Peptides against a protein of PDB entry 5OOQ. Designs and how they scored, part 73

Target 1, 227 residues: chain A of PDB entry 5OOQ
Amino acid sequence: YREDVRQVVTHPANALSFLQPGRLVEISVNGKDNYGWGAVVDFAKRINKRNPSAVYTDHESYIVNVVVNTMYIDSPVNLLKPFNPTLPEGIRPAEEGEKSICAVIPITLDSIKSIGNLRLYMPKDIRASGQKETVGKSLREVNRRFPDGIPVLDPVKNMKIEDEDFLKLMKKIDVLNTKLSSNPLTNSMRLEELYGKYSRKHDLHEDMKQLKRKISESQAVIQLDDL

## One batch from the design tools (peptide; made by RFdiffusion4, then SolubleMPNN)

Design b2_p15_7_s4 (from b2_p15_7, 6 letters changed)
Fold by OpenDDE base, seed 2:
Structure b2_p15_7_s4 (fold): chain B 227 residues (1-227), chain A 15 residues (1-15)
Amino acid sequence: as target 1 above (227 residues)
Amino acid sequence: MILGYEDASDDPPLP
């Protein structure tokens, strides 16, 4: 059930509108590398320059750049490429007793475990010397202030996810958390139905965004021709 | 300098 909620929350149709610069997100890469809470820098649609016809899943179709303060100090961070979620070998979080550094890593939406209700004030140029470390200090301060964990966005109250099947899922989770009786088979069919609805909403949103961009580009060209 | 943070639970979604 937690994974089902995560799939809905991290779907582009829901997540992207909350990935403002400085938004806190909890990061787990490849289901094993837990970086903890990081801060969003920016995001972009994933483009494969070598294979423009590449089809990505919805959760892999966007790249989010995030600042983390838990990168292992001896990780080959110089090999990191912006907007390339295929991380070099040796890129990992620091283990207990290891030293960590601040880094900007590109992740997919699928690597987001949770979206926080907090947003950091971000420096204008995160690539400037010392700026990542400043964000890292802010992350440490937030973690210090929230020893029980950073508050997570409420999918219904904050994210305004109004899908009826999702609401039913949430109610079931609440009942199950109270009664400890979950039947896993009922969840897969509902997730597929939810996924279909979100995919359609995403397609419409992307179409609208592309149309707005084309209109803006066309207007900019017209203004250039009138000069 | 530590950068501040805000509660962005009610922030309007990005367009």
Scores: peptide ipSAE 0.388, ipTM 0.887, DockQ to the pose 0.655
Fold by OpenDDE base, seed 3:
Structure b2_p15_7_s4 (fold): chain B 227 residues (1-227), chain A 15 residues (1-15)
Amino acid sequence: as target 1 above (227 residues)
Amino acid sequence: MILGYEDASDDPPLP
């Protein structure tokens, strides 16, 4: 059930509107590499230049660049490719007793465990020398202030997920937190129906993003003509 | 220098 909630929360139709620069997200790559809380730099739709016809799942269709402060110091961070979520071998979080560094890593939405309430103020150029480390200091300060964990966005109150099937799922989780009854099968079919609804919202979001880009391009052209 | 943070729980979604 927690995974079902995570799937809904991290769906593009819900998550993308909350992935502003500096948004805190909890990161787990491939279900094994826990980087903890990182800060969003930006995101982009995943485009395969080698195979433009490639179709990705909804959760794999976007790449989110995040600053983490838990990268193992000897990780081959120089091999990281911007907008490539397939991380090189040896890219991992530091284990206990190991030294860590700050890094920007590209992840998919599927690598987000949770979306936080907090947003950091971000440097204008995160790639500039020392800027990642500045974000890393801010992350450490936040973790110090929230020893019990960073507050997570409420899917209903904060994210405004008002889908009836999702609300029913949340109610079931509340009931199941009181009743240890493990019947996982009934939730999968409802999740597919939810995904069908979210897919339509995703299309609208992309259309809106394209429209905004066209408006911005048109304004840039007008400014060039006024020069 | 720590840049700071804000509570963005009630921030309007990205337009």
Scores: peptide ipSAE 0.387, ipTM 0.884, DockQ to the pose 0.638
Fold by OpenDDE base, seed 1:
Structure b2_p15_7_s4 (fold): chain B 227 residues (1-227), chain A 15 residues (1-15)
Amino acid sequence: as target 1 above (227 residues)
Amino acid sequence: MILGYEDASDDPPLP
């Protein structure tokens, strides 16, 4: 069921409108290489210059460039080609105990595990020296603030997916989750998890209010200095 | 300078 939801959410008709610069997405390449949460740079329709007649599946038809902060330090990142989702050999996330670096990687929609509620402020030129590292610091800060995970877009409430079959799928998942939670053993853990999620949502809402206030205050100060 | 983040759950979809 989770994969079925993922297929619908990551379909171009649904996903592309939420792939703004700075949008957080959870990345898993080829079901093996988990880069964690990255930030969208841009996207484009996949064009094969060598084979213009190449037909791609819907999920393979777009290339999304994302900043990740989990690239293995000795990965051949110089071999990365913009808008080429076929990653060179040795391009992988850092394992436990390995050092990581920031990189921009081209991925397909099929490599998106989830789309987050959050959007980072992005540098104007991500390819400029040090800009990827700035985004990497922001990603680390977000992960620090959300130890239990970044909030995922609600497919119905946020993404406005109104497909009847999808709504039925979501309802089935909700029923299953409710049944799982109605087990007395899961009620204690789920209360902790729900309380953790609610506490995080509340903390997020407060942090967002504080950030919006700081942004508004900073904009007001900039406007006052321009007067 | 850590660039901030925003809640983009209610952001209008890209056209």
Scores: peptide ipSAE 0.367, ipTM 0.886, DockQ to the pose 0.670
Fold by OpenDDE base, seed 4:
Structure b2_p15_7_s4 (fold): chain B 227 residues (1-227), chain A 15 residues (1-15)
Amino acid sequence: as target 1 above (227 residues)
Amino acid sequence: MILGYEDASDDPPLP
């Protein structure tokens, strides 16, 4: 269901109106490379100059340029092509313990995991020396101020998605979340207590079976002595 | 210098 929501939110009809310069978006490329929150620079319709007749899916039909501050320092960022969302080999986020740099990456709408409530003030020329690093500092400051995560746009309240099927989907998710939160198994302390009770009950059942066997064996021995 | 940020939850959609 989360993926279904993401597909609706990231559809061009809904997403593009919120991709203003500086809009924060959470980026996951190919479902593997998580760059975290980045800032939108701009977007453009995807045009294949080599194949003008190329048809893209709705989610792949636009390229969004995003500043990230999580690019691995040794990534071949010089090989990035401004209008090519097919990233060169070795373009990846920094792992734990690795150094990161600021980069502008071209992504598709399909690589947007979430659209944030926040918008950064962007420099006039992001390509100027030191401007990406300035945006990177702003991203770090935002992450510091929101340790529980950057607020995500509400699809209904903020994005004004009024599609009936989407509203039904959201209601289903809310019901499921309520059921999961009310499930006593989600409270780790109750799980441990329940497991402890279950273990004790199982042990008692085995003890009772062993006792019944011993009683039956003793009765069988008594009958053999009376023959 | 940190440029800052704004809450854009209520920003009108791009025209």
Scores: peptide ipSAE 0.377, ipTM 0.880, DockQ to the pose 0.823

Design b2_p15_8_s1 (from b2_p15_8, 5 letters changed)
Fold by OpenDDE base, seed 4:
Structure b2_p15_8_s1 (fold): chain B 227 residues (1-227), chain A 15 residues (1-15)
Amino acid sequence: as target 1 above (227 residues)
Amino acid sequence: APLGYVDASNDPPLP
């Protein structure tokens, strides 16, 4: 259900209007590289100059530039290409005990785990010397002030997502949070339908179907381990 | 001084 909510929240139709400069977003690249909370610099529609006919999924159709303060210090940040979300090898967050630096990374909407309710003041020129570090200090301060985590935007109250199916999903999640009894699989199917409404492109529907299959497989494995 | 932050929970959406 969380992934389902995430898919709706991070859909361009919903997310882009909340990606103001300085907006805090929680970043997870490729489901493994957790950079934590970063600050939005800007975003742009993804353009493939080499292949103008390239069709991206809705979640991959925009590039969001974000400042993170968790980049591994020895990451080849100089190899980062603007508007290229395919990160070079070695670009990763710092692990425990490793030093981190501030970096601007291009990510897709799919790499946004959460959209925060906070926005940093951003420098006019983030590329200027020391500006990334200033943002990094601000990020550290925010994290210090919110030890339990940065507050996430409420999809309904704050983002004003009023889609009936989404509201039904949220209600179901609320019920599930209160009663663990409803089969997560049934809810994932409804999320496909919900996402299908947002997805103007057939390709997104297939990606969701694959993701749901993986989730179902993982749940089946968990059930087997509990038996 | 670290750049401040604001509560942007009720910020108007970008057009």
Scores: peptide ipSAE 0.469, ipTM 0.901, DockQ to the pose 0.848
Fold by OpenDDE base, seed 5:
Order: C-alpha cells, then sequence, then structure tokens
Structure b2_p15_8_s1 (fold): chain B 227 residues (1-227), chain A 15 residues (1-15)
C-alpha cells in the first residue's frame, strides 16, 4: 500500500504545490539509486524539443531539480544536463566507504519516494561556487537532528488530499497498522502458550525466547514490506 | 547562505 500512497502523493495534481525551493524530498532514481533526502531547487514541465508530440505519463511529465549530498565523487557530473532526467551512465550515489559530493540532478516525480515537512533556506543561485556545498551542510545537519528520519508530510492533514478513495486507502492502512501493533502481541501470546506447553515437556525455554525474537523481527519486516 | 531549515508542514501550497 505504500506504493499506492506514493503514486497519489507524487501525482502532479498533488505534489507540485509542495515543491517550493528548499523543500526536502526523499529520492530514489529508477527504484535503485537511493540518494536519500535532497532539497528542491525548481521544477518545470517536461518538453521534448525534438519530439513535441511526445506524451509522458503524469509522473514523468515534470522535471524536478534537486540538490543531493550523496553523489559518488567520481560520477561524471559534468555530463548532467539540466532538465534531462535521463542520467548519464555512472551517475550514482556513493556506496558505503565511498566519498560523496553535492550535485544538482534532474529527476521525475516518479523518483520521489517521500515529501518532507521541512524546507531548507536556499541560496538565490545554487550554481554559484560553494552554494551546493552549503546546502549539503544543511542537509547533513538536518539528518543529524532527525536520526529517526525526516518527518513526512501528512497527505490528508498537510497536503489536503480529500479524494474519497484515497481517504479509504489511508483508513485501511491505519487499521492495518493498528492490527500489526496488536497482532504481534496476540501471536506472541499464542506462541508463548504453545511453547510454554512445549517447554514444560522439553526444558527448551531459553531457545524459545531467542526464536520468538527472531520470528517477531522477521514478521515485522515482512509486514512492513506488504504495506 | 544561512544554514537552517523551517517547518513547512503548514506552508500554503504554491499557486
Amino acid sequence: as target 1 above (227 residues)
Amino acid sequence: APLGYVDASNDPPLP
């Protein structure tokens, strides 16, 4: 259900109104390259000068320029073209142990994973020397202050998405989240009852506690992936 | 540029 919510939130009719300069957005390009949280510079409608009749999907019809601080240092950033979301080969986020730099990348709305409730103070000219690095420092400071993650805009309360089907979806997710909070307890109690009966027979009480913890952790991960 | 951020959860949408 997370993808369904993402599709609605990142639709132009909803997202564009919240892409102010400095708005924090979580970026995943092509579902593979995770740049983390970046800051919006600007956006524009996608225009193909070579093929003016080209029709893009709603989520691909706009280009958003964002500052990221996670670009791999040896990426060919000089080959980046403003307002061209087709990134050159070798443009990628830094992996663990690699050095990163600040860069402005053009992305589509489909590459937005989440829209944050925070906005950075943006320089007037992001292309001026040292300005991207300043934004990069601000991004690092925000990440330091929010170790549990940057707060995401509430689609209903903040974005005012009032579509009835979407509200039903959100309610369903809320109910499922509530059940997920209650079901681990019920399943743990049932497992504890079943294994309590088994432990009385086989003195396996300590191995059971460790297995319960692993099962609970794995189920929580699986259930989060299904949402 | 000043290092900083604001809570934009209640910012009015772009026109």
Scores: peptide ipSAE 0.467, ipTM 0.900, DockQ to the pose 0.762
Fold by OpenDDE base, seed 2:
Structure b2_p15_8_s1 (fold): chain B 227 residues (1-227), chain A 15 residues (1-15)
Amino acid sequence: as target 1 above (227 residues)
Amino acid sequence: APLGYVDASNDPPLP
């Protein structure tokens, strides 16, 4: 059930509107590499220049750049490519007793475990010397203030996910948390129906964004011609 | 030191 909720929350139709600069997100790459809470820098639609016809899943169709403060110090961070979520070998979080550094890593939406209700103040240029470390200090302070974990954004109250099947899922989770009754099979079939609805909403949202960009570009061209 | 973070639980969604 937690994975079902995560899939809905991290779907582009829901997640992207909450990935403002500085938004805290909990990061798990490939379900193995837990970086903990990081801060969103920006995001972009995933474009494969070598294979423009590449079809990505909805959860892999965007790249989110995040600042983490848990990167292993001896990780080959110089091999990180902006907007390439395929991380080089050796890029991993520090284990217990290992030293960590701050790094900006590109991740997919599928690598987001949770979206926090907090945002950090982000520097204008995160690539400037010392800026990542400043964000890292802020992350440490947040973790210190929230020893029981950073508060997670409420999917219903905060994210305004109003899908009836999702609401039913949430109610079931609440009942299960209270009664320890597991019915996992019924929820997987409903998840597919939910994804179908979100995909349609996402397509409309992307179409609107593309239209707004085209309008803005057209206006910019008109202004250049008037200059 | 100014709190390096804010409560963004009710922040408006990105357009």
Scores: peptide ipSAE 0.468, ipTM 0.901, DockQ to the pose 0.475
Fold by OpenDDE base, seed 3:
Structure b2_p15_8_s1 (fold): chain B 227 residues (1-227), chain A 15 residues (1-15)
Amino acid sequence: as target 1 above (227 residues)
Amino acid sequence: APLGYVDASNDPPLP
């Protein structure tokens, strides 16, 4: 059920609107590499230049660039490619007793464990020397102030996920936290229906964004012709 | 020093 909630929360239709610059997100890559809380730099739709016809799952269809302060110091960070979520071998969080550095890593939505209720003030140019370290200091300060963990956005109250099936899922989780009796198969079918709704909403949202961009570009061209 | 972070729990979603 926690994974089901995570899948809904991290779906593009829900997550993207909360990935503002500086938004804190908890990061786990491939279910193994836990980077802890990082700060969102930006995100973009995943484009495969080699295979433009590549179809990604909803959770893999966007790349989120995040600043982490837990990168192992000897990781080959120079091999990181912006907007390529396939991380080079050796890119990993520091283990206990190892030194860490700040790095910007590209992740998919599927690598987001949770979305925090906090946003950092982000430098204008995160790629400039020393800027990642500034974010790293802010992350350390936040972690110091929240020793029990950074508060997570409430899916209903904060994210305003009002889908009836999701609300039913949340109620079931609350009931199941009291009674473990519901059949996981019934919940999976409802989750698929929910994903179908979110996918359609996402497609519409992307179409609207593309339309707004085209309108803005057309207006910019008109303004250039009027100058 | 000003807090390097803000409570964004009630921030409006990106359009």
Scores: peptide ipSAE 0.472, ipTM 0.902, DockQ to the pose 0.472

Design b2_p15_8_s2 (from b2_p15_8, 5 letters changed)
Fold by OpenDDE base, seed 5:
Structure b2_p15_8_s2 (fold): chain B 227 residues (1-227), chain A 15 residues (1-15)
Amino acid sequence: as target 1 above (227 residues)
Amino acid sequence: SPLGYEDVSDDPPAA
């Protein structure tokens, strides 16, 4: 169910209003590369110049530029293309014992694991010499001050997600944390209904069919660990 | 702020 919550939280209808410069977000790229907490630089609608008619899912339709301080030092960061979320081979976080550097990487909303309730004071020009390192120092300081983890934005209290089905989902998760008694398929169906509501409310109808397909694919892979 | 960050949990969504 954590993935179900993540899907709702990172949907453009909910997430974009909280992606101000300096907003802390937890980053996992392609479900394998965990960069930890980074700071938002900016975001933009994804545009494919080679195929202007390309249709992206809601979670892939925006590019978020983030500063991370966990990039492997020997990663080919010079090959990074601004606003291209398809990262070059070798771009990865530092492993244990490896040195890391600060980098700006473009990610999709689908690469956001969580949104924090903290926002850094960002330099005006992050690409200027030494500015990324300044943000990196700030990130280290925040992590030092929050050893149990950076506080995550509350979807209901802070993000004001008031959909009844989502509230029911959250309550169900709370119950499951105590009992593990609910049907994952029922929650998946409710999630689909939620996305339908968001698409209607925010005029995101064009991506609905693709989103439904992605939801169906996710349903096929639902494991207990997603609870 | 001397902290270099702020808690914005109570801020409304950006317009």
Scores: peptide ipSAE 0.498, ipTM 0.904, DockQ to the pose 0.569
Fold by OpenDDE base, seed 1:
Structure b2_p15_8_s2 (fold): chain B 227 residues (1-227), chain A 15 residues (1-15)
Amino acid sequence: as target 1 above (227 residues)
Amino acid sequence: SPLGYEDVSDDPPAA
């Protein structure tokens, strides 16, 4: 059920509006590489230049660039490619006793474990020398101030997810903390219905963004022609 | 010095 909640929270229709620069997110790559809390740099729709017809799942359809301060020092960070969420071999968080460095890594929404209530003030150019380390210091400070963990966004109160099926899911989770009686299969079917709703909302949102961009571009061209 | 942070839990979703 926690995974079900995560799937809803990290769906583009819900998550993207909270992925502003500096937003803290908890990162887990490939279900095993836990980087802890990182800071969002930006995000973009995933584009496959080699296969423009490639269809990604909703949770893999966007790339989020995040600063982490837990990258293993000997990781081949120089092999990281912008906007490529397929991380090179050897890219991993530092284990206990290992030294870590700050790095910007591209991840999918599926690699977000949780979205925090906090947002860092970010440098204008994160790729400039020393800027990642500055963010790393901020991350350390936040972790120091929140020893019990960084506050996570409430899906209902903060994210305003008011879907009836989702609310039912949340209630079921609360009940399951006392008694596990619900069939996971029934919940999965409802989750698919939720995804369908969110997908439609996301599609509309993207269409609107594209339209706004086209309008802005057209206006910019008109202004250039008038100059 | 760290750049600082803000609690944005009450901020509306970005349009």
Scores: peptide ipSAE 0.526, ipTM 0.917, DockQ to the pose 0.615
Fold by OpenDDE base, seed 3:
Structure b2_p15_8_s2 (fold): chain B 227 residues (1-227), chain A 15 residues (1-15)
Amino acid sequence: as target 1 above (227 residues)
Amino acid sequence: SPLGYEDVSDDPPAA
């Protein structure tokens, strides 16, 4: 059920509106590499230049660039490619006793474990020398202030997920936390129906984003013509 | 902010 909630929360229709620069997210890559809490730099729709017809799942259809302060110091960070979520071999978080550095890594929505209720003030140019370390210091300070963990956004109260099936799922989870009796198969079918609804919402969101970009581009062209 | 971060839990979803 926790995974079901995570799938709904990290779906593009729900997650993208909360992935502003500086938003704190908890990162787990491939269910193995736990980077802890990082800060969102930006995100973009995943585009395969080699195969423009490539179809990705909803959770793999966007790339989120995040600053982490837990990268193993000897990781080949120079091999990282922006907007390529297939990380080079050796890219991993530091283990206990190892030194860590700050790095920007591209991840999919599927690598987000949770979305926090906190947002850092981000430098204007995160790629400039020393800027990642500044974010790293901020992350350390936040972790110091929240020793029990950074507060996670409430899917209903904060994210305003009002889908009836999701609310039923949440109620079932609350009941199951009291009684582990519900059949996982019934919940999976409802989750698929939710994904269908979210997919439609996602399409609308993408259309709106594209429209906003076109409007902005048109305004920029008009401003250039007026100069 | 002197804290370097803000609580945005009450912010509505960005359009």
Scores: peptide ipSAE 0.488, ipTM 0.902, DockQ to the pose 0.436
Fold by OpenDDE base, seed 4:
Structure b2_p15_8_s2 (fold): chain B 227 residues (1-227), chain A 15 residues (1-15)
Amino acid sequence: as target 1 above (227 residues)
Amino acid sequence: SPLGYEDVSDDPPAA
């Protein structure tokens, strides 16, 4: 269900209005590279100059530039290309014991795990020497002040997502959190339907269907292991 | 803000 909520929250129709410069977002690239909380620099519609006819999913149709302070120090950050979310090999967050640096990385909306309710004051020129580090210091300070995690925007109260199906989804999640027996599969199906309403593109709907199938398969495996 | 950040949770969605 969290993924379902994430899909709705990070949909362009909902997310873009909250991606102001300095907005804190939690970043996970390809579901494996967790950069933690970063700060939005800007965003733009994804344009493929080489293939103007390229059709992207809604979640991949925008590029968000974010400052992170968790980039592995030896990452080839010089190979980062503006507006190219396909990160070069070796671009990764620092692991435990490794040193990190500040970097601006281009990500898709799909790489946003959460949108925070906090916004940093951003320098006018993030590319200027030392400016990324300044943002990095601010990020560290925020993390220090919120040891239990940076507050996440409430999709309903803060983002004003008033879609009836979404509200129903949120209620179901709430029920699940209270350990009332709800069929996770049923909820995932409803989430897919909800996402389908936001998805103007058939491709996005199919991607979600595949993801749900994978989730269902994983749950089935877990049930088999418990048996 | 001296904090270097602001809570914008109450801000309406930008148009």
Scores: peptide ipSAE 0.490, ipTM 0.901, DockQ to the pose 0.584

